# Peptides against a protein of PDB entry 6B4J: the designs that were tried, part 230

Target 1, 315 residues: chain A of PDB entry 6B4J
Amino acid sequence: DITMQWYQQLQDASMQCVLTFEGLTNSKDSQAKKIKMDLQKAATIPVSQISTIAGSKLKEIFDKIHSLLSGKPVQSGGRSVSVTLNPQGLDFVQYKLAEKFVKQGEEEVASHHEAAFPIAVVASGIWELHPRVGDLILAHLHKKCPYSVPFYPTFKEGMALEDYQRMLGYQVKDSKVEQQDNFLKRMSGMIRLYAAIIQLRWPYGNRQEIHPHGLNHGWRWLAQILNMEPLSDVTATLLFDFLEVCGNALMKQYQVQFWKMLILIKEDYFPRIEAITSSGQMGSFIRLKQFLEKCLQHKDIPVPKGFLTSSFWRS

## One batch from the design tools (peptide; made by RFdiffusion4, then SolubleMPNN)

Design b1_p27_3_s3 (from b1_p27_3, 16 letters changed)
Fold by OpenDDE base, seed 5:
Structure b1_p27_3_s3 (fold): chain B 315 residues (1-315), chain A 27 residues (1-27)
Amino acid sequence: as target 1 above (315 residues)
Amino acid sequence: DEKIEWLRKQMEEVSKQTVHIPKLDLN
């Protein structure tokens, strides 16, 4: 399976990255520990500062992240920090930065859907300049949300239930699996972030270049989802999340083909979702149904709430 | 029915498209 090969390649790259900076992470040296902490903060704090408030602030954050990744010193926690402080500093920062972007999907976007767009545009812009960060974003995303690949993890003989639950994307703490609603909320946030990344370009970059992970990956994702058996609650939820965020962009890009896909979803895929939807899960199904019915009726996909406008970039 | 089948086949073909992952030049 080509999709699973892709998944595994990204995971292998991520694991290799971790091994590369293991010397930094496992160092007992006081200075190395300090450097590690400074680099971690420098990589992650700017991402946490991303907001919908002003385009100018977003640019400052982007420039700071880019400077750090470019080997330039940046101010973090009142200190000058550079990836050059340790031979493994760049790999460590790239990994932690990518991890943080996905974490913002999992947490911030999960709670505030509109936050997807400012986070995504920074992530996209950084990915354009630093492809390794993009690959690591995918690796982290895929590991936390296998549905972003998409694939459904299978239970293997001899596997512990908790490990299987973790593979499915559930958090398991103290032998307790997270509640379904919290799980879906986190998955939704990550899918929404992904859907935003694939459609957004950093406005201050070279727009003539091809998006490093553009809408064609969104089209592939949809196609893959439609060729899979639906998973109860999950498929309806994430399909809605994806289409709400990037449906307008896909409509503009693929035009008639996009509408054919929506017809396929309505006429062929919906019955399959419905067949596996319990009465307690009808909310996600109904939400998707209503969205698609409205879109098909109006022959339009609305621009998602929180989409960055020209006025945002002038602020 | 024929239209739906055709659309399904189209989506199947798209799903099988390889995603070009830039090889991380670890060099």
Scores: peptide ipSAE 0.432, ipTM 0.794, DockQ to the pose 0.086
Fold by OpenDDE base, seed 4:
Structure b1_p27_3_s3 (fold): chain B 315 residues (1-315), chain A 27 residues (1-27)
Amino acid sequence: as target 1 above (315 residues)
Amino acid sequence: DEKIEWLRKQMEEVSKQTVHIPKLDLN
């Protein structure tokens, strides 16, 4: 399976990255610990500062992240910090930065859907300049949300239930599995972030270059989902999330082909979702139904709420 | 119908392609 090969390659690259900076992370030396903490803060704090407030502030954050990844010193916590402070500093920062982007999908976007766009445009721009960060974003995303690949992890003989639940993306703490609503909220945030990344380009980059992970991956994702059996509640939730965020962009890019795909979803795939939907899961089902019906009736997919406008970049 | 079946087949083929997918032709 080509999809699973891609998944595994990204996971292997991520694991290899962790091994490369193990010396920095496991060091007992006081100076190494200080460097690690400074680099971790320098990588993650700017991402946490991303907001919908002003394009100028977003540019400052982008420039700071790019400077750090380029080996330039940046100010963090009142100190000058550089990846050159340790031979493993760049690998560590790339990994932690990628992890933080996905975490913002899992937490911030999950709670505030509009946050997907400013986070995604920074992630896309950084990915364009630093491809390894992009690969690590995918690796983190795929591990936390296998539905972003997409694939459905299978239970294997002898597997503990908790391990299977974790493979499915659930958090399990003290033998307590995460509640379904919280699980779906986190998955939704990550899918929405992904759907935003594949359509956004950093406006201050070279726009003539191809997107490093563009809308063609949106087609792939939809095609793969449609070729899989739906999962109860999960498929209806995430399909809606994806189409709400990137449906307009896909419509503009693929035109008549997009509408053929949407008809396939409504007429062929949606009944399969309905067949597995219980009375307690009708919320996600109804939301998807209403969205599909409205879009097909109006022959339009609305621009998602929070989409970055020209006025945002002038602020 | 035949159209839906054809579209499903096209999606299946796309799903089996490499990650680097060109613009689709679903005509």
Scores: peptide ipSAE 0.411, ipTM 0.789, DockQ to the pose 0.099
Fold by OpenDDE base, seed 3:
Structure b1_p27_3_s3 (fold): chain B 315 residues (1-315), chain A 27 residues (1-27)
Amino acid sequence: as target 1 above (315 residues)
Amino acid sequence: DEKIEWLRKQMEEVSKQTVHIPKLDLN
């Protein structure tokens, strides 16, 4: 399976990255520990500062992240920080930055859906300039949300239940599994972030270049989902999230083909979702139903709320 | 055991899943 090979390659690359900077992370030296913490803050704090307030502020954040990844010194916590402070500094920063982007999907976007767009446009722009960060974003995303691949992890003989639950994307603490609503909320945030990344380009980059992970991957994602059996509550939730965020962009890109796919979703796939939906899961089901019916009726998918406009970039 | 029942349910759901390369003929 090509998809599973791709998944595994990204996970292997991520694991190799961790091994590469192990000397920095496991060092008992006080200076190395300080450097590690400074680099971690320099990588992650700018991402946490991303907001919908002003395009100029977003540009400053982007420039800071790019400068850090380019080996230039940046100010963080009142200190000058550079990846050159340690031979493993760049690998560490790339990994932590990618991890933080996915975490913003998991936390910020999960709670505030509109936050997907400013986070995604920065992530896309950084990915364009730093492909390794993009691969690591995918690796982190796929590990936390296997539905972003998409695939459904299988239980293996001898596996602990808690480990299987974690593979499915659940948080398990003290042998207590995360509640389904919280799980779906986090998965929704990550899918929405992904759906935003694949359609957005950094406006100050070289737009003549091909998007490093563009809408063709969104098309692939939908096609793969449709070739899979639906998962109770999960499929209805994430399919809605994906289409709400990138459906308009897919419609513009694929035109008639997009509408054929949407009809297929409504007429063939949606009944399969309905058949596995319990009375307690009707919320996600109804939301998807209403969305599909509205889009097909109007022959349009609305631009998602929070989509960045030209006026945003002038602020 | 609630854990066993949960596991059984999840195994049944994922056992029906197949990962295929997109084969949508949209022609």
Scores: peptide ipSAE 0.019, ipTM 0.578, DockQ to the pose 0.027
Fold by OpenDDE base, seed 1:
Structure b1_p27_3_s3 (fold): chain B 315 residues (1-315), chain A 27 residues (1-27)
Amino acid sequence: as target 1 above (315 residues)
Amino acid sequence: DEKIEWLRKQMEEVSKQTVHIPKLDLN
């Protein structure tokens, strides 16, 4: 399977990255530990500062991240920090930055869906300038949310139940599996972030270049989902999340083909979701139903709430 | 039914399209 080969390649690259900076992470030297902490803060704090407040602030955050990745010194925690402080500094920062973007999907976007757009536009812009960060974003995203690939992890003989639950994307702490609602909330956040990334471009970049991971990946994702058997609650939830965030962009890009796909979802795929939906899982199902019916009735997909406007960039 | 089957086949073809993964220049 070409998709699984691609997924494995991303995971292998991510693992190789971890091995590359293992010397920095495992160092017992006090100076190396200090550098590691400073680099980790420099990579992650700017991402946590991303907000919907002002375009100017978003640009400052972008410029700071880009400067750090470019080997320039940046101010972090009252100190001058540079990836040049350690030979493994760049790889470490790229990995931690990518991890933090995905964590913002998992946490911030999960609780505040509109946060997907400012996070995604920064991630997309950084990806355009630093392709390795983009690959690491995909590696982290797909590992935490296999449904973003998409694939459904299978239970293998001899596998511990907890390990299988983790493969499915559940958090397992102290032998307690995450509640389904929390799991779906986190998966939703990551899918929404992904759906935002594939449609957004940094407005101050080179607009002549092709998006490094554009809407064609979203089109493929939908096609693959439709060719898979639906999972109870998961498919209805994530399909809605994806279409709500990037459906308008897909409609504009693919026109008649998008509407053909939407008809296929309603007439062929939706009944298959219904067949596996229990009475206790009707919430996600009804939400998807209402969305599809509304979009087909109005012959329009609304611009998602939180989409960045021209006024945002002038702020 | 024939239209739905045609649409399904189109989506199958799209799903099989290799996404050009930018080669991670691991160099």
Scores: peptide ipSAE 0.450, ipTM 0.812, DockQ to the pose 0.088; fails the geometry check

Design b1_p27_3_s4 (from b1_p27_3, 12 letters changed)
Fold by OpenDDE base, seed 3:
Structure b1_p27_3_s4 (fold): chain B 315 residues (1-315), chain A 27 residues (1-27)
Amino acid sequence: as target 1 above (315 residues)
Amino acid sequence: DEKIKWLLEEAEKVSKETIVLPKLNLE
């Protein structure tokens, strides 16, 4: 399976990255620990500062991240920080930065869907300039949300239940599994972030180049989802999230082919979702139903709320 | 649904290059 090979390659690359900077992370030297902490803060704090407030602020954040990744010194916590402070500094920063982007999907976007767009446009722009960060974003995303690949992890003989639950994307703490609503909320945030990344380009970059992970991956994602049996509650939730965020962009890009896809979703796939939907899961089901019906009725998918406009970039 | 029928008909008319679609009944 080509999709699973791709998944595994990204996970392997991520693991190799961790091994590469192990010297930095496991060092008992006080100076190395200080450098690690400074680099971690420098990589993650700018991402946390991303907001919908002003395009100018977003540009400043982007420039800071790019500068850090380019080996230039940046100010963080009142100190000058550079990846050159340690031989493994760049690998460490790339990994932590990618992890933080996915975490913002999991937390910030999960709570505030509109936050997907400013986070995604920065992530896309950084990915364009630093492909390794993009690969690591995918690796982190796929690990936390296997549905972003997409695939459904299977229980294997000898596997602990908790490990299986974690593979499915659930958080398990003190032998207590995460509540379904919280799980779906986090998965939704990550899918929405991904759907935003694949359609957005940093406006100050070289637009002549092809998007490093563009809408063709959105088409692939939909195709793969539709070729899989639906999963109870999860499929209805994430399919809605994905289409709400990038449906308009897919419509514009693929036109009639997109509408064929949407019809297949409504006529063939949606009944399969319905067949596995319990009474307690009607919320996600109804939401998807209403969305599909509205889009087909109006022959249009609306631009998602929070989509970045020209006025945003002038602020 | 007449609207769905319309979309299918339009898709067939305008489709110059077939993008790989899921292998479903309406493919």
Scores: peptide ipSAE 0.031, ipTM 0.591, DockQ to the pose 0.043
Fold by OpenDDE base, seed 4:
Structure b1_p27_3_s4 (fold): chain B 315 residues (1-315), chain A 27 residues (1-27)
Amino acid sequence: as target 1 above (315 residues)
Amino acid sequence: DEKIKWLLEEAEKVSKETIVLPKLNLE
């Protein structure tokens, strides 16, 4: 399975990255601990500052992240911080930065869907310049949201239920599994962020080059989802999230082929979703239904709310 | 399902892409 091989390769790369900077993370030395904390803050704070307020501010954030990854000193917490402060600093920062992007999908985008676009455009731009960060973004995303691959983790003999739940993306704390609504909310945020990343390019880079992880991966994702049996509530939710965010871009890119896919979703796949949808899960089902019907009726997919405009970049 | 097979095959063929920024083009 090519998809699973890809998944595993990314996970292996991520694990190897962690091993590479273990010296920094496990150090008991006070200076090393300080460096670690400074680097962690330098990597994560700029991402948390991403907002829809102004394009100029977004550019400043991008430049700061890029500078940090380029080995240049940056100001963080009133201090000059550089990845050169420790031999493992760059690996650590790349990992933490990637983790933070995914976390913003999990938390910020989950709560505010429009936040996907400014986060995604920065992530995409950084990915163009720093491919390793992109791979690590995927690794983190896939681990937290296997549906972004997509694949459905299977229960194996001898596996603890809690471990299986975690593999499915649930948070389990003190032997209590996360509520389904919270789980779906987090998964939605991550899928929306991913759907935004694959369609956006940083406007101040070389936009003539191919996207490092572009819309072709969106097509692939849909194709793979459609080739899988739907999961109760999950499939309806995430399919809607994905199409709402990147459906317009896919339509523009693939034209007639996209509409063939959309018709297939509505006519062939949607009934399969319906068949497994319980009365308590009708919300996500109805939302997807209405979206598909509207798009097919109007022969258009709207530009998603929060999509960045030229006026944003001039601010 | 032949339709799904088609989708998968199409996914493998898709290599060239343009980033869609519809609002940016209109402003």
Scores: peptide ipSAE 0.064, ipTM 0.612, DockQ to the pose 0.398
Fold by OpenDDE base, seed 5:
Order: sequence, then C-alpha cells, then structure tokens
Structure b1_p27_3_s4 (fold): chain B 315 residues (1-315), chain A 27 residues (1-27)
Amino acid sequence: as target 1 above (315 residues)
Amino acid sequence: DEKIKWLLEEAEKVSKETIVLPKLNLE
C-alpha cells in the first residue's frame, strides 16, 4: 500500500531526526541543557502566540520563526538564541517546531476552530521555505491522528490493549482511557488544522510556486476515506470537520468533480455511516447530514468561519 | 464499487495537476 509506505517513511524520518539530536537532549552538561531549553522556547513560544487578532503580529511571528530556522539569532526570553549554538540545534528546532504546530491543532484548534487558519497559514509558509519542517509536521500529525493519513490501526497479536488504544490516537494515563468526546475533540482539531494547511499560502511568499502540500492531498484524503469502512462516530465527525474547513476550497478547485464526490458521500457512503451509528452518536451524524443536505441544496459550500481576509492582513 | 474506483483515479490525476489555491477574501 502506497499510503502506508508513505506513512512509514515519514515516521522513520522523524525517528531518525530524534536520533540525530539525541546528543543535545541527553547531555548532562549544564550549558547544553541551557541551550536545549532556549532552543525549545524559541521554537515553541512564537507558535503559541499565533492569534486571530492582527495580520501584522502574525507576520512578526512568521519572521521570527523563519529567522531562527535560517540560523539567525532571535530574541527569546530576553536572550539571544541561535540554532548555531549547537551542531544539533537546527534538527532539534525543526522537530520541536513541527511538534508544536500539531499540538496547536490538538489543543487550540480543538477548542477554537477559527484558530486553524492563522496557525495553518504560518505552518504553510514555513513549510514552503523549510520542507523538512513540513515532513515533520506530517509525521507528528500522522502519529497522533492516524485518520489524517488516513488509516485505521489494527490490533496485532501480542499487543497490549493500551498500546493499541494509543495507536488509535487515545490518550491513556494510569490505565484510564481518554473519554470519547475529548478524543474526538482533539482529532477534530488536528484534522481542521490539516484541512486549513492544504488550502492556505503565506501571502508574503512566492505564490507562483506550487503549494508544498496542497489541495490534491485533500482530494486523496477524501478518496481514501471513502474507500474505507466507516468507524463509529469518528468518520462522521472528521468528515464533517474536513469538509467544513476545506470544502469551499475543494469546490472552487475541482468544481464538477467535487460535486460528484459530494453526491457519492451523500448517496453511497452516508448510509454506511448511518448503519453503524448508535443513538448516543446521533449528534455527529446529524451534523454531517445537515451539512451535506444544505450544501447540495444550495449548490454551495460556505467559506469557513475564521477564514483570513484582506482586512486581517491590513491590521 | 465503480464510483470509488473513479474517485481514486481522479485522485491520481489531481496529484499530478498544478493546483491553484483559493485567494484570501477581499471583504
């Protein structure tokens, strides 16, 4: 399976990256520890500062991240920080930055769906300039949310139940599995972030270049989902999240082909979702149903709430 | 399913296409 090969390749690359900066992470030297902490803060704090407030602030954050990745010194925590402070500094920063972007999907976007867009546009812009960061974003995303690939992890002989639950994306602490609602909320945030990334370009970059991970991956994702047996509650939730965020963009890009796909979802795939939906899961099911019916009736998919406008970039 | 086969074939096509992303809203 080409999709699984791609998944595994990204995971292997991510693992190899961790091994490359192990010297920095495992160092007992006090100076190395300080450098590690400074680099980690420099990589993650700017991402946490991303907000929907002003385009000018977003540009400042982008410039700071790009400067850091370019080997330039940046101010962080009142100190000058550079990836050149350690031979493994760049690899470490790229990994931690990518991890933080996915974490913002898991946490911030999960709670505030509109936050997907400012985070995604920065991530897309950084990915364009730093492809390795993009690959690491995918690796982190795929590991936390296998449904973003998409694939459904299978239970293997000899596997612990908790490990299987973690592979499915659940958090397991003290032998207690995460509640379904919290799980779906986190998965939703990550899918929404991904759906935003594939459709957004940094406005101050070279727009003539091809998007490093564009809408064609959105089409692939949908095609793969539709070729899979639906999962109870999960499929209805994430399919809605994906279509709400990038459906308008897909409609504009693929036009008639998009509508054929949407009809296929409604007529052929939706009944399969219904067949596995319990009474306690009707909320996600109904939400998807209403969305599909509304879109088909109006022959339009609305621009998602929080989509960045020209007025945002002038602020 | 012939419809799913069609979608997968289209996915292969679109993967090779130059994609024009939606512009930011001007409103």
Scores: peptide ipSAE 0.077, ipTM 0.616, DockQ to the pose 0.556
Fold by OpenDDE base, seed 1:
Structure b1_p27_3_s4 (fold): chain B 315 residues (1-315), chain A 27 residues (1-27)
Amino acid sequence: as target 1 above (315 residues)
Amino acid sequence: DEKIKWLLEEAEKVSKETIVLPKLNLE
């Protein structure tokens, strides 16, 4: 399976990255610990500062992240921090930065859907300049949300139930599994972030280059989902999230083929979703249905709420 | 229903291509 090979390659690259900076993370030396903490803060704090307030502030954040990844010193917590302070510093920062982008999907976007766009445009721009960060974003995303690949993890013989639940993307703490609503909320945030990344480009970069992970991956994702059996509640939820965020962009890119896909979803895939949807799960199904019916009726996919405008970049 | 039928008819006229998985550019 080509999709699973791609998934495994990214996971392997991520694991190799972790092994590379293990010396930094496991060091008992006080100076190394200080460097690690400073680098971690320098990598993650700028991402947490991303907001919808002003394009100029977003540019400052981008420039700071790019400077850090380029080996330049940056100010963090009142200190000058550089990846050159440790031989494993760059690998560590790339990994932690990528992890933080995915965490913002999981947490911030999950609670505030509009936050997907400013986070995504920074992530896309950094990915363009630093491809390894992009691969690590995918690795983190795929591990936390296998539905972003997409694939559905299966229970294997001898596997603990908690480990299977974690593979499915659930948080398990103190032998308590996360509630379904919280799980879906986190998955939604990550899918929405991904859907935003594949359509957005940093406006101050070289626009002549191809998007490092563009809309063709959105088409792939949809095609793969439609070729899989639906999962109860999950498929309807994430399909809606994905189409709401990137449906307009996909429509513009693929035109008639996109509309054929929407019709296929409504006529052929909906009955399969309905067949596995319980009465208590009808909310996600109805939401998707209403969205598709509205889009087909109007022959248009609306621009998503929070989409970045020219006025944003002038602020 | 008429609009959906129109979309289907127009889609058939413009392209007879099926939904296929694009090649992944694994750079």
Scores: peptide ipSAE 0.029, ipTM 0.577, DockQ to the pose 0.053

